# Designs tried in a protein design run: peptides against a protein of PDB entry 5HDT. Part 17

Target 1, 163 residues: chain A of PDB entry 5HDT
Amino acid sequence: MVVKTFMDMDQDSEEEKELYLNLALHLASDFFLKHPDKDVRLLVACCLADIFRIYAPEAPYTSPDKLKDIFMFITRQLKGLEDTKSPQFNRYFYLLENIAWVKSYNICFELEDSNEIFTQLYRTLFSVINNGHNQKVHMHMVDLMSSIICEGDTVSQELLDTV
Target 2, 163 residues: chain A of PDB entry 5HDT as posed
Amino acid sequence: MVVKTFMDMDQDSEEEKELYLNLALHLASDFFLKHPDKDVRLLVACCLADIFRIYAPEAPHTSPDKLKDIFMFITRQLKGLEDTKSPQFNRYFYLLENIAWVKSYNICFELEDSNEIFTQLYRTLFSVINNGHNQKVHMHMVDLMSSIICEGDTVSQELLDTV

## One batch from the design tools (peptide; made by RFdiffusion4, then SolubleMPNN)

Design b1_p10_6_s2 (from b1_p10_6, 4 letters changed)
Fold by OpenDDE base, seed 2:
Structure b1_p10_6_s2 (fold): chain B 163 residues (1-163), chain A 10 residues (1-10)
Amino acid sequence: as target 1 above (163 residues)
Amino acid sequence: MKPKYKYTKP
């Protein structure tokens, strides 16, 4: 129910955005981010991606530490893209497609630890990229990485050297 | 930098 709710919600659904704000905040709690079930964590990541989409350009999470935790969490879930034949691949694809299209990670440019987040993102993506991925997966991965490099004004040379 | 706001879904 929760997953479907955020997936179907539009950015201009102001009444719904207000109604589900507390749920959005709750989904970013340690209970969900550190949930022991891998499938639950993937669902949480998809919901969080939708939340970033719905509330763009302003995320409902006001704490820089919480935002860092969320993006580090989402980054860890992207490891699941490695197996294109897994039952959950479609949800991993949805996660990738969403964050690439919305440019969700670009909110991290305002965070003190942006370089750490982007470094971990790039390392994760390059660790899972393989020739078995279809054109759309490759496109979204490239779009996600290039948008950060090309549109970011705070990307350090140190980060570029590590990529 | 902020995420893009679009009236369409991914």
Scores: peptide ipSAE 0.046, ipTM 0.721, DockQ to the pose 0.225; fails the geometry check
Fold by OpenDDE base, seed 3:
Structure b1_p10_6_s2 (fold): chain B 163 residues (1-163), chain A 10 residues (1-10)
Amino acid sequence: as target 1 above (163 residues)
Amino acid sequence: MKPKYKYTKP
């Protein structure tokens, strides 16, 4: 299974990273990003998050347009964090924890549309955050948002005023 | 576990 392959792969597995590079690129295709099944899209998002983790600090995706599509896609999946009683909540948590720890959204600082991506991320997180979430979920959400503000030098004041 | 490599600003 492709999902398990990337989930179990180590960051220092150089031969495996080279072997599965084409598969990683294929998983970012429109076929997967626009898949009609919501559960499949969640698995794709987790795979993409693992790919960012495995190849850190150099993501294998180099196209600015493709990177924007990927992060907008991942952001849309984070809406699933709202329902804490969903059978898929653990996978949404996995996605959140991964992107918070890896700081994958920092890649967006090099993109022309970074402010659009960050705006959508903040709006999504604030729309799903609630008192039903435990402390770890809250911590990862705060870490994700704070890292962008504290480590970034391209975040506009307009974005800060909007959020 | 937390990854040892992250996307950090140089």
Scores: peptide ipSAE 0.594, ipTM 0.931, DockQ to the pose 0.125
Fold by OpenDDE base, seed 5:
Structure b1_p10_6_s2 (fold): chain B 163 residues (1-163), chain A 10 residues (1-10)
Amino acid sequence: as target 1 above (163 residues)
Amino acid sequence: MKPKYKYTKP
């Protein structure tokens, strides 16, 4: 299974990273990003998060347009964090934890539309945050947002005003 | 497990 392959792979497995590079590139195709099944899209998002983790600090995706599509896609999946009683909540948590720890959204600083991506991320997170979330969820959300603010020298004032 | 490598500015 593709999900397990990337989930179990570590960052220093150079042979495996080379072997599965083409698969990583393929997973970012429109076929997967626009898959009709919501649960499949969540799995794809988790795989992409793992791919960013595995190849850190340099993502294998070189196209700015593709990177934008991926992060907008991941941002849309984070909406699933709202329902803590969902059967898929643990996978949404995995996604959040991964991107927070890896700081994958920092890749977006080099993109022309970084402010759009960050704005959508913050709006999404603020829309799903609730008192039903445990401390770990809140911590990862705060860490994710704080990393962008602290490392971003060119974060728009508009984004800062929404915080 | 927390990753060793992250996306951070040098």
Scores: peptide ipSAE 0.592, ipTM 0.930, DockQ to the pose 0.127
Fold by OpenDDE base, seed 4:
Structure b1_p10_6_s2 (fold): chain B 163 residues (1-163), chain A 10 residues (1-10)
Amino acid sequence: as target 1 above (163 residues)
Amino acid sequence: MKPKYKYTKP
């Protein structure tokens, strides 16, 4: 239900966005971010990605620390892209596709620890990229990384060296 | 830069 709710919600659904704001905030709690079940964490990540999409260009999360936690959390989930034969691969794909299309990580430029977040993202993506991924996966991975380099206000030398 | 705003989801 929760997954479908945010997945189906449009960005201009102002009344619904207000209605589900508290739920969106709750999904970013440590209870969900540190949930012991890997599949649950993936679903949470997908929901969070949808939340970023829905509330773009702003996030409903006002705490910089919380935003950092969320993006570090999402980044960790992207490791699941490595196994293309996993039953959950399609959800990992959804996560990747969403955050790449929305450019959700661009919110991180406003964070003090943006370089840490981006570095971790790039390291993660490069660690999972392989020839078993189809063109769409590769495209989204490239889009996700390129948007930060090309459109970001500041990019660390470490990040540039990773590319 | 802010995230992209579109009325359609990916």
Scores: peptide ipSAE 0.047, ipTM 0.737, DockQ to the pose 0.209; fails the geometry check

Design b1_p10_6_s3 (from b1_p10_6, 5 letters changed)
Fold by OpenDDE base, seed 1:
Structure b1_p10_6_s3 (fold): chain B 163 residues (1-163), chain A 10 residues (1-10)
Amino acid sequence: as target 1 above (163 residues)
Amino acid sequence: MKPTYKYTKP
């Protein structure tokens, strides 16, 4: 399975990274990003997060438009964190943990629409955060948000109003 | 440390 392939791959696996580069590029296609099945979209998001991890610090996606699409897509999937009793919650947790640790959203600082992406991310996180989440979930959410603020040169007023 | 993404202001 494609999901397992990227999940088990190390950052130092240079030969494997080259082998699966084309697959990584195809996973960011509209076919997957706009897939009608919610569970499929979650799996795609996890794969994309793993791809960012594996290829760090050089993401294989170079198009600004494609990068924007990917991060807007990942942000939309994070809504699934709201229901801690969902059978898919562990995958949502995996997604959150990955993007927080890898700091993949830092790629967005180089995009013209960075403020839009960060605003949507923060709105999404604050919409799903609740007291039912364990300490680890809260930690990853805080790490994700704080890292962006710390590394960013300026924070827009719109983003501040969201927080 | 394993690589992560960093942003440095130009």
Scores: peptide ipSAE 0.479, ipTM 0.887, DockQ to the pose 0.151
Fold by OpenDDE base, seed 3:
Structure b1_p10_6_s3 (fold): chain B 163 residues (1-163), chain A 10 residues (1-10)
Amino acid sequence: as target 1 above (163 residues)
Amino acid sequence: MKPTYKYTKP
C-alpha cells in the first residue's frame, strides 16, 4: 500500500527515496488532487505530507505551479478538522501534526503566490478552530501559523491585517 | 514522531 510505504520510510533511506521518487511525483498529479472521493483526497494529502517529511529539507517537487497546487490542496483538506467526531479525524490530526512539525509550508516562501497560500491557510484554520478541539490540536494550529509569521521575511503586513 | 529535518532557513 502506497500510504504505508511513505509513512514507514525514514529520511536517511537514500536508496528507497531514489526508488520511489517517480511515485512521489505521480501522487501530485491532477488525477489524485482532483479525485472525487474525499477520503481518497485525505489519504493523498497524508502521503504528500509524508513525502515532504521524507525528503526534507529538499522537496522533490520543483515546479512552482505544482507546489502551489499541492499546498492549496492540503489547505482544503484541513477543513475536515472541524468535525471532531468524524471517523477520519485521526488522519486529519496526523496531517496537521506532520505539516506543523516539519514546517512544510515554509517551502511556500520561495513561491510568487506565497501570500495567497498563507491567506487561504489562515482563513481555513480560523474557520475550523473551536472549543471541541483538545490542547494538542490547538497547539499544532498555533505552531503552524506562528512559524510562518516568525520565520518569514516575505509575509506582508497586509496579510496580517486581513487575518 | 521521530526527530526529523525540517524546512527552516539556514
Scores: peptide ipSAE 0.474, ipTM 0.866, DockQ to the pose 0.122
Fold by OpenDDE base, seed 4:
Order: structure tokens, then C-alpha cells, then sequence
Structure b1_p10_6_s3 (fold): chain B 163 residues (1-163), chain A 10 residues (1-10)
């Protein structure tokens, strides 16, 4: 399975990274980002998160527009964190853990629409955070948000107002 | 600061 392939791949697996580069690029296509199945979109998001992890610090996606689409897509998937009782919650947790740990959203600082991306990320996280989440979920949410604030030297007032 | 996101899992 593609999901397992990227999940198990190491950042130092240079030969494998080269081998699966085209697959990584294909997974970011509109076909997958706009897939009608919610569960498929979640799997795609997890794969993309793993791809960012594997190829760091050189993400394989070179188009700013594509990068924006990807992060807006990932942000939309994070809405699934709201229901802690859902069958797919563990996969949403994996997505959150990955992007928080890898700090993949730091790529967005190079994008023209970084403020829009971060604003939507923060609004999404605050909309889904609740007392039903365990400490690890809260920790990853805080790590994700705080790392962006700490890393960014050009944060808009709009983003600050969102926090 | 230049963004970097390469991290090794402990």
C-alpha cells in the first residue's frame, strides 16, 4: 500500500526517495486533493505529510501554487480531529503528530499566501480543539501553532488576531 | 529565518 510505503520510509533512504519521487508528485494532483471520498482524502493527507517528512528539507513540490493547494488541503483534513470517537481518529492523530513534529508548515513561509494558510490553520485547530482530546493531541496542537509563531519573523496582524 | 523542517525521530 502506498500509505505504508511512505510511512515506513526513512529520511536517509536516498535510493527509495528517488524511486518514489514520481509517485509523490502524482499524489499531489487534483485527482487526489479533490477526491470525493473523505477517507481517501485523509489517507492522501497522511501520505503527503510523510512525503514532506521523507524529503525534508527539500520538498519535492516546486510550484508555489501546488504547495499552497497541498497545505490548504491538509488544513481542511484537520477538521476531522473534532470527533474523538470517530473510527478514523487515530489517522487524524497521525497526521497531526507528523506535521507538528516535522514542522512541514514552515515551508509556507516562502509562499506569497503564507498568512492565509496560517490563519486558516489556526482557525481550524481552535475550532476542533476540545476537552475530549488527550494530552498528546493538545501537545501536538500547541507545538504546531507555537513553532510557526516562533519561526516566523513576518507574521501579519491578521494572524495575530486569530491567535 | 530560513525555514527548515528536517528532523530525525529520536
Amino acid sequence: as target 1 above (163 residues)
Amino acid sequence: MKPTYKYTKP
Scores: peptide ipSAE 0.404, ipTM 0.810, DockQ to the pose 0.270
Fold by OpenDDE base, seed 5:
Structure b1_p10_6_s3 (fold): chain B 163 residues (1-163), chain A 10 residues (1-10)
Amino acid sequence: as target 1 above (163 residues)
Amino acid sequence: MKPTYKYTKP
């Protein structure tokens, strides 16, 4: 129910955005981010990605610590892209496509620990990239990384050296 | 899921 609600919501749906704002905030709680079921965590990640999409260009999460937790959480979920034959792969693809298209990780530039987040993202992506991925997966991965580099006046040289 | 708004720097 919740997954479908945010998936089908548009950016200009102001009435619905206001109605579900509290739910969006609640989904970022530790209860969901640390849920014991990995499939639930994937659904939560997709919902969070949709929330960033819906509320762009201003995410509803105002706490820097919470934003860090969310992006570290999403980064951990992206590890699931490694198995192209997984029953959940299409959902991982959805997550990747969303965050790449919306450029949600660009929110992290305003965070003190942005370099840590970007480093973990790049390490994760390079760890899961393989020849079994189709062209679209590769394209989204490249788009995700290039967007950060292109706007990366604040990206550390250390991160660039790692890439 | 094509957004009108994205997270970009001015």
Scores: peptide ipSAE 0.468, ipTM 0.867, DockQ to the pose 0.130

Design b1_p10_6_s4 (from b1_p10_6, 5 letters changed)
Fold by OpenDDE base, seed 1:
Formats: structure tokens, sequence, C-alpha cells
Structure b1_p10_6_s4 (fold): chain B 163 residues (1-163), chain A 10 residues (1-10)
């Protein structure tokens, strides 16, 4: 299974990284990003998060347009964090944990539409965060948002005021 | 998970 393949792969697995590079590129295609099944989209998001992790600090996706599509896609999946009782919650948690720890959204600072991406991310996180989430979930959400605010030098005050 | 490398802001 593709999900397991990338989940089990380490950053120093150079031979495997080379072998599965084409697969990584195909997973970012419109076919997967616009897949009609929400569970499939979640799996795709997790795979993409793992791909960012594996190839850090050099993401294999070089097209700014493709990167924007990917991060907008991942952001949309985070809405699933709202239901803590869902059978899929553990996968949503995995997605959140990964992107927070790897700091994959830092890639977006180099994109022209970074403010749009970050705005959508913050709005999504604030829409799903609630007191029903355990401390670990809260920690990852805060880490993700704080990292972007603290590490970014180009994040406008206007963006922060609108969130 | 604990990656060795992370992405950095410019």
Amino acid sequence: as target 1 above (163 residues)
Amino acid sequence: MKPTYKYTAP
C-alpha cells in the first residue's frame, strides 16, 4: 500500500526516495487532489505530508502552482479534525502532527499566494479547535500557527488582524 | 515522529 510505503520511509532512505520519486509526483496530480472520496483524499493528504517529511528540506514539488494546490488541499482536509469521535480521527491527527513537526507550511513563504494559504490555514484551524480536543492536538495546532507567525518575516500584520 | 530535517522560513 502506498500509504504504508511512505509512512515507513525515513529521510535518509536515499535509494527508496529515488525509487518512489515518480510516485510522489503522481500523488500530487489533480486525479488525487480532486478525488471524490473523502477518505481517499485524507489518505492522499497523509501521503503528501509524509513525502514532505521524507524529502525535507527539499520538497520534490517545484512548481509554485502545484505547491499552492497541495497546501490548499491539505488545509481543506484539516477540517476533519472537528469530529474527535470519527473513525478517521487518528489519520487526521497524524496529518496534523506531521505538518506541525516537519513545518512543511514554511515552504509556502516562497509562494506569491502565501498570505492566502496561511489565512485559509488559520481560519480552518480556528474553526475546528475546541475544548474537546486533547492537549496533544491543541499543542500541534498552536505549534503550527506559532511557527508561521514567529519564523515568517513576510507575514503581514493585516493577515494577522483578519484572523 | 522526529525528523532530522525540517523546512525553514526564508
Scores: peptide ipSAE 0.480, ipTM 0.868, DockQ to the pose 0.123
Fold by OpenDDE base, seed 3:
Structure b1_p10_6_s4 (fold): chain B 163 residues (1-163), chain A 10 residues (1-10)
Amino acid sequence: as target 1 above (163 residues)
Amino acid sequence: MKPTYKYTAP
């Protein structure tokens, strides 16, 4: 499976990274980002998160519009964190852990619509956070939000008021 | 998951 391939790949796997680069680019196409099946979209999001991890610190996606689409897409998937009893929760957790650890959203600081992306991220996280989440989930959510606030030189007052 | 490289803000 494509998902397992990227999940098991290391950052220093240069030969494999070169081999699967075209596949990585294809996974960010509208076909996958707008796929009608929510389980497929979750798998795509996890795969994209792994791609950001593998190619760090240089994401293979260079188009600002494409990057915006990807991060808005990933943000929408994070809504699934609300249901801790879902069979898919482990994959939502994996997504959260990955993006928090790799700090992939830092790519968005270079985008014109960074404030929109961050606003949607914070709104999404606050909408799903609850006492049913374990400490690790809370930690990753806090790490993700804190990183953006502390490192952001372009974070708007509107976003700060929302937090 | 412990990547060597992470993304940094500009």
Scores: peptide ipSAE 0.491, ipTM 0.868, DockQ to the pose 0.124
Fold by OpenDDE base, seed 5:
Structure b1_p10_6_s4 (fold): chain B 163 residues (1-163), chain A 10 residues (1-10)
Amino acid sequence: as target 1 above (163 residues)
Amino acid sequence: MKPTYKYTAP
């Protein structure tokens, strides 16, 4: 299973990273990013998050357009955090925890449309935040947003005004 | 699984 393969892989697994590089690239194709099944898209997002983790600090995706598509895609999946009673909530939590810990969105600072990506991320997170979330969920959301604001010196005032 | 390396802003 592809999800299990990437989830169990370490950053120093050089031979495996080389072996599955083509699969990692394929998972970012429109076939998966635009898959009609919502559960499949969530699994794809988790795989992509793991791929960023495994290859840190060098993402295997070299196309700026592809990177933008990926992060906009991941951002859309985070909307699923809104329902804590969903049977898929644990996977949404995994996605959030991963991207917050790895700081994967910092890749976006090198993209021309970084402000657009960050704006959509903040809007999405504020949209789903509610009192039903436990402290860990809140912590990861805050960590994700704070990292971008505090570590990025290229964040526009317009983006800060959305906070 | 915790990462050793993380992404940093430029």
Scores: peptide ipSAE 0.491, ipTM 0.868, DockQ to the pose 0.125
Fold by OpenDDE base, seed 2:
Formats: C-alpha cells, structure tokens, sequence
Structure b1_p10_6_s4 (fold): chain B 163 residues (1-163), chain A 10 residues (1-10)
C-alpha cells in the first residue's frame, strides 16, 4: 500500500504531499532503515526514492544527519543490483532508475559529509556493475555517477581515486 | 517512470 501510494503520486499533488508528509518522515526512522528483512528495506528505499522525487528539489527531511543516513541506506540497498535474475531485481532497477532520473543524490552537495556519501555510492556501483546488466542499467549507473562529478564543485581525492 | 523535476543545487 505505502509503496504504491508514493509511486503513483505526482510532484504537483500538493494536498497529497501534505497529507503523507508525516508518513514520509516516519519511513526514515531507524525502525525502517534498520529493518531486519532485506526485502522490506528495499521497499523502504523505493519509497524514500519516490519521496525525494515527489518533494524535489527540496526534501521533507530537515536533519543533515538524517539525510546522510537515508542516502547511506539507499546506497547499501543498491548492492542488490548484483543479481539480475533475482525476483526483486525489478525493484532494484526502479530504485536505480528513480535516483538517477531525479538526481536525488545531488541534494547531498549541501551536506558536510557529501564526499563520504558519494565515495560509498561509487564503490557500491563499481562493485555490482557487470556485463550481465542490460544497457539501461549501465546508462542509469553512468548517468548517476556523471551527474555528481559534473555538478560538484569539489570532489575528495579519495573519490577521484575511486573513479 | 513519469517525467519529473531533477534536483539542482541552489
């Protein structure tokens, strides 16, 4: 229910955005981010990606620490892209497609720990990317990484060494 | 996925 609710919501749905704001905030709680079931965590990640899409270019999360936690959490879920034959791959694809299209990670440029977030993202993507992925997956991964490099004013040496 | 507004840093 929650996944479908945010997935079907438009950016201009102001009444709905206000109605589900509290739900969006609760989805970023430790209860969900640290849920023991990896499939639940994937669903949470997809919901969070949709929340970033819906509320773009702003985010409903006001805490820099919370934003960091969310993006580190999403980054960890992207490890699931490794198995293209997984029954959950379509959701991992959706997650990747969404965050690449929206440029969700670019909100992290406002965070003090942006380089840490981007470094972990790049390491994760490079660890899971393989020749078994179709062209669309490759494109989204490249688009995601390229947008961060191109729009960032500064990148840490560690990140540069990773790229 | 539906077209959406991309985030741009201020």
Amino acid sequence: as target 1 above (163 residues)
Amino acid sequence: MKPTYKYTAP
Scores: peptide ipSAE 0.042, ipTM 0.708, DockQ to the pose 0.118

Design b1_p10_7_s1 (from b1_p10_7, 4 letters changed)
Fold by OpenDDE base, seed 1:
Structure b1_p10_7_s1 (fold): chain B 163 residues (1-163), chain A 10 residues (1-10)
Amino acid sequence: as target 1 above (163 residues)
Amino acid sequence: MFVQKGSLEP
């Protein structure tokens, strides 16, 4: 129910955005980010991606520490892209497509730990990228990484060495 | 910024 609610919500639905704001905040709690079920964590990641889409260009999460936790969490879920035959692959694709299109990670440029977040993202993506992925998957991965490189004001040598 | 919805169609 929660997943469908955010998937179907429009960006200009101000009344609904206000109504579900508390739910959006609650989904970023440790209870969900550290949930023991892998499938639940994937659903949470998709919801969080939808929340970033809906509330763009701003995010309802005002705490820098919370934003870092969320993006580190989303990054960990992207590891699931490695198995294209998984029953959950389409949901992992949804996550990738969403965050690439919205440029969700670009909000991290405002964080002190942006280099850590981007480094982990790049390491994760390069660890799962393979020739078995179709062109759309590759396109979204490249779009996600190139946007960060092109728009970043400061990039660590470690990040550059990863690319 | 306005963006479109994601899909489940890789």
Scores: peptide ipSAE 0.026, ipTM 0.680, DockQ to the pose 0.079
Fold by OpenDDE base, seed 4:
Structure b1_p10_7_s1 (fold): chain B 163 residues (1-163), chain A 10 residues (1-10)
Amino acid sequence: as target 1 above (163 residues)
Amino acid sequence: MFVQKGSLEP
């Protein structure tokens, strides 16, 4: 239910955005980010991706620490892209496609630890990319990484070393 | 710099 709610929500639905703001905040709680079930964490990640899409260019999460936690969390979920034969691969694809299209990680440029976040993202993507991925997956991965490199004011040497 | 606006479908 929650997944579909955010998935179907439009950015122009201001009344709905306000109505579900508390739910969006709740989904970023440690309860969900540290949920023991891998499938639940994936669903949470997809919801968070949709939240970033819906509330763009802003995010309902005002705490820099919380934003960092969220993106580190999303990054960890992207590890699931490695197994193209996984039953959950389509949801991992959705996650990747969403964050790449929206350029969700670009909000991290405002964070003090942006380079850490981007470094972990790049390491993760390069660790999971393989020949089993189709053209679309590769495209989204490249788009996601390229956007950060091209639009970032500064990139750490560590990040460059991962590219 | 702002996040891209758009709507995605599953």
Scores: peptide ipSAE 0.026, ipTM 0.675, DockQ to the pose 0.228
Fold by OpenDDE base, seed 3:
Structure b1_p10_7_s1 (fold): chain B 163 residues (1-163), chain A 10 residues (1-10)
Amino acid sequence: as target 1 above (163 residues)
Amino acid sequence: MFVQKGSLEP
């Protein structure tokens, strides 16, 4: 129910966005971010990606520490892209496509630890990219990384050296 | 650059 609710909601549904704000905040709790089941964590990541899409350009999460935790969490889930034969690969694709299309990580430019977040993202993507990925997956990975470089006035030299 | 109302489904 929760997954479908956020997936079907659009950015212009102001009454619904206000109604489900507390649910969005609850999904970012440690209970879900540190859930022991990897399939649950993947669903949580997809919901969080949808929340960023729905509430764009403003995130409902006001705490910089919470935003950092969320994006580090999403980055860890992207490791699942490595196995293209996994039954859950389609959900990993959805996660990748969503965050690349929405440019969700660009919110991180306002965070003190943005360089840490971007560095971990790039390391993760480079570690999972392989010849089993089709052109769409490769394109989304490139789009995700390129958007950060293109908009990144605060991108560190260390990150540039990684590219 | 955040205004995007939709994404593709697998």
Scores: peptide ipSAE 0.023, ipTM 0.688, DockQ to the pose 0.137
Fold by OpenDDE base, seed 5:
Structure b1_p10_7_s1 (fold): chain B 163 residues (1-163), chain A 10 residues (1-10)
Amino acid sequence: as target 1 above (163 residues)
Amino acid sequence: MFVQKGSLEP
């Protein structure tokens, strides 16, 4: 029951954060990021989103390459937002709401490949957004994209072309 | 940053 553990955890709970640090690191392994089950990958993404929330403002992951892998992974999961009638849509909504509220992608500004990550995020969001989504979904998508543009020191031409 | 967790429904 890893999902519930991270969902319920408070960022002020230092003992729990330390206890589950190894689990947080393990969830970012290729075993989970490349898991063959789509539902498992979605659950992993939600857990990772919670981990970023819990350990904010610093991620527990020390490798820039690992952080890149994680955010590229999360971005791929967001494609599931396209089907509002999917049984898993509520979990995709959870993922979107979390990362938008926490501004999780802001960690990527420290990465060399931040522009690549943001470009892929924008392409993904624009590919799935449609008039069938309710106002909350639209707001979270807009909040997520706007925060990156407003807080970024530089925006690549490639990213601008995506918008 | 925020401690608030997301919801499972829109």
Scores: peptide ipSAE 0.026, ipTM 0.682, DockQ to the pose 0.075

Design b1_p10_7_s2 (from b1_p10_7, 4 letters changed)
Fold by OpenDDE base, seed 1:
Structure b1_p10_7_s2 (fold): chain B 163 residues (1-163), chain A 10 residues (1-10)
Amino acid sequence: as target 1 above (163 residues)
Amino acid sequence: MFKQKGSLEP
């Protein structure tokens, strides 16, 4: 399974990183990002998160437009965190934990549309945060948002108003 | 860069 392949891969495994580079690029195609199956999109998001982890601090995606598409896609998947009783919640947690730990969104600071990406992320997180989430979920959400504010050079007033 | 695998359990 592709998901397991990237999940188990180490950042220092250069041979494997090279071997699966084409697969990593293919997973960011419109075929996967616009896949009609919600569960498939979640799996794709988890794979993309693992790819950012594995290839950090660099990303194999060199196109600014593609990077924007990926992070907007990941942000949309985070809506699934709202229902803590969903059978897919653990996979949504995996996604959140990964991107928060790696600080994956920080690569977006190099993008022209970074403020749009961060604004959408914050809106999404605030829309799904609820008292049903355990402390770990809350911690990862706060870590994700705080790291962007603390490390960003410029933040729009709209983004600040969202916080 | 830090190395950490994600968890499937919150």
Scores: peptide ipSAE 0.026, ipTM 0.676, DockQ to the pose 0.075
Fold by OpenDDE base, seed 2:
Structure b1_p10_7_s2 (fold): chain B 163 residues (1-163), chain A 10 residues (1-10)
Amino acid sequence: as target 1 above (163 residues)
Amino acid sequence: MFKQKGSLEP
């Protein structure tokens, strides 16, 4: 399974990183990002998160537009965190934990549309956060948002209004 | 900034 392949890979696996680079690029195609199955999209998001982890601090995606699409896609998947009783919640948790730990969204500071991405991320997180989430989930959400605020020199007025 | 190193477990 592709998910397991990237999940088990570390940043020092240079030969594997090279071997699966094309697969990583294909996973960011519209075919996967716009897949009609919600569970498939979640798996794709987890794979993409792992790819950002593995190739950090440099993403293999060179197109700013593609990077924007990916992070907007991941942001949309985070809506699934709202239901803590979902059988897929553990995968949503994995996604959140991964992107928070790696600080994967911080690559977006290189993008012209970074404020749009961050605004959507914050709106999404605030929309799904609830009392059913345990401390770990809350911590990851806070860590993710705080890291972006702390690293960003400037934020849009829209983002400030959202926070 | 991205964190370098460290692995995540499911």
Scores: peptide ipSAE 0.026, ipTM 0.675, DockQ to the pose 0.150
Fold by OpenDDE base, seed 3:
Structure b1_p10_7_s2 (fold): chain B 163 residues (1-163), chain A 10 residues (1-10)
Amino acid sequence: as target 1 above (163 residues)
Amino acid sequence: MFKQKGSLEP
């Protein structure tokens, strides 16, 4: 299974990273990002999160437009955190935990449209945060938002108004 | 960066 392959891979496994590089690039294609099945899109998002972890600090995706598409895609998947009773909630948790731990969105600081990406992320997180989430979920959400505020050189007024 | 596996359980 492709999902398990990236999940089990270590950051210092250089031979494995080279072996699966083409697969990592293929997973970011429009075919997967625009897949009609919601569960497939969630699995793709988890794989992409693992890819960012494994190849950090340098993502294998070199196109700014592709990186923007990926992070807007991941942001849309985070809406699934709103339903804590969903059978897929554990995978949404995995996605949140990994992107918060790795600080995956920090790659976006190099993008011209970084403020747009961060604004959408903050709006999404604030829209799904509720009292039904456990302390770990809240912690990861706070960690993710705090990292962007603390490490960003500039933040748009629109983002500041959202916070 | 530290190695991270993550978890599927909150």
Scores: peptide ipSAE 0.020, ipTM 0.676, DockQ to the pose 0.073
Fold by OpenDDE base, seed 4:
Structure b1_p10_7_s2 (fold): chain B 163 residues (1-163), chain A 10 residues (1-10)
Amino acid sequence: as target 1 above (163 residues)
Amino acid sequence: MFKQKGSLEP
């Protein structure tokens, strides 16, 4: 399946990266980003996270608008972290762990709307974070936010106010 | 280069 394909792929797998490039591009289409099924959207988000991991430090998506859409989409999926008892929680954790480790959002610094993306990310994380989450979840959330703060030179006051 | 697969468990 698509999820497993990207999950098992290494960054140095150049042949595979080229082979699945078109699939990576299709996964970022509105059909998937706006899919009515929330479980499908979560799977898409995980695939996109893996794609960012595989193609790091670059992304196969060349359009700034598309990149913005993707990261706003991923951010929306992170809301699912609120329910630790959900059968899908492990996949939400996978998403969080991946994007935190890879520092995927750092690609957004090149986008004009980076502050909007980061602000939305922080608002989302702070809205779902609670003391019911284990230390690993908290750690990944902190790592995710810290990676942006540490690399960011132009952080908006709005973002600072959110923190 | 560090190569990591994400975890499906927290």
Scores: peptide ipSAE 0.024, ipTM 0.660, DockQ to the pose 0.066

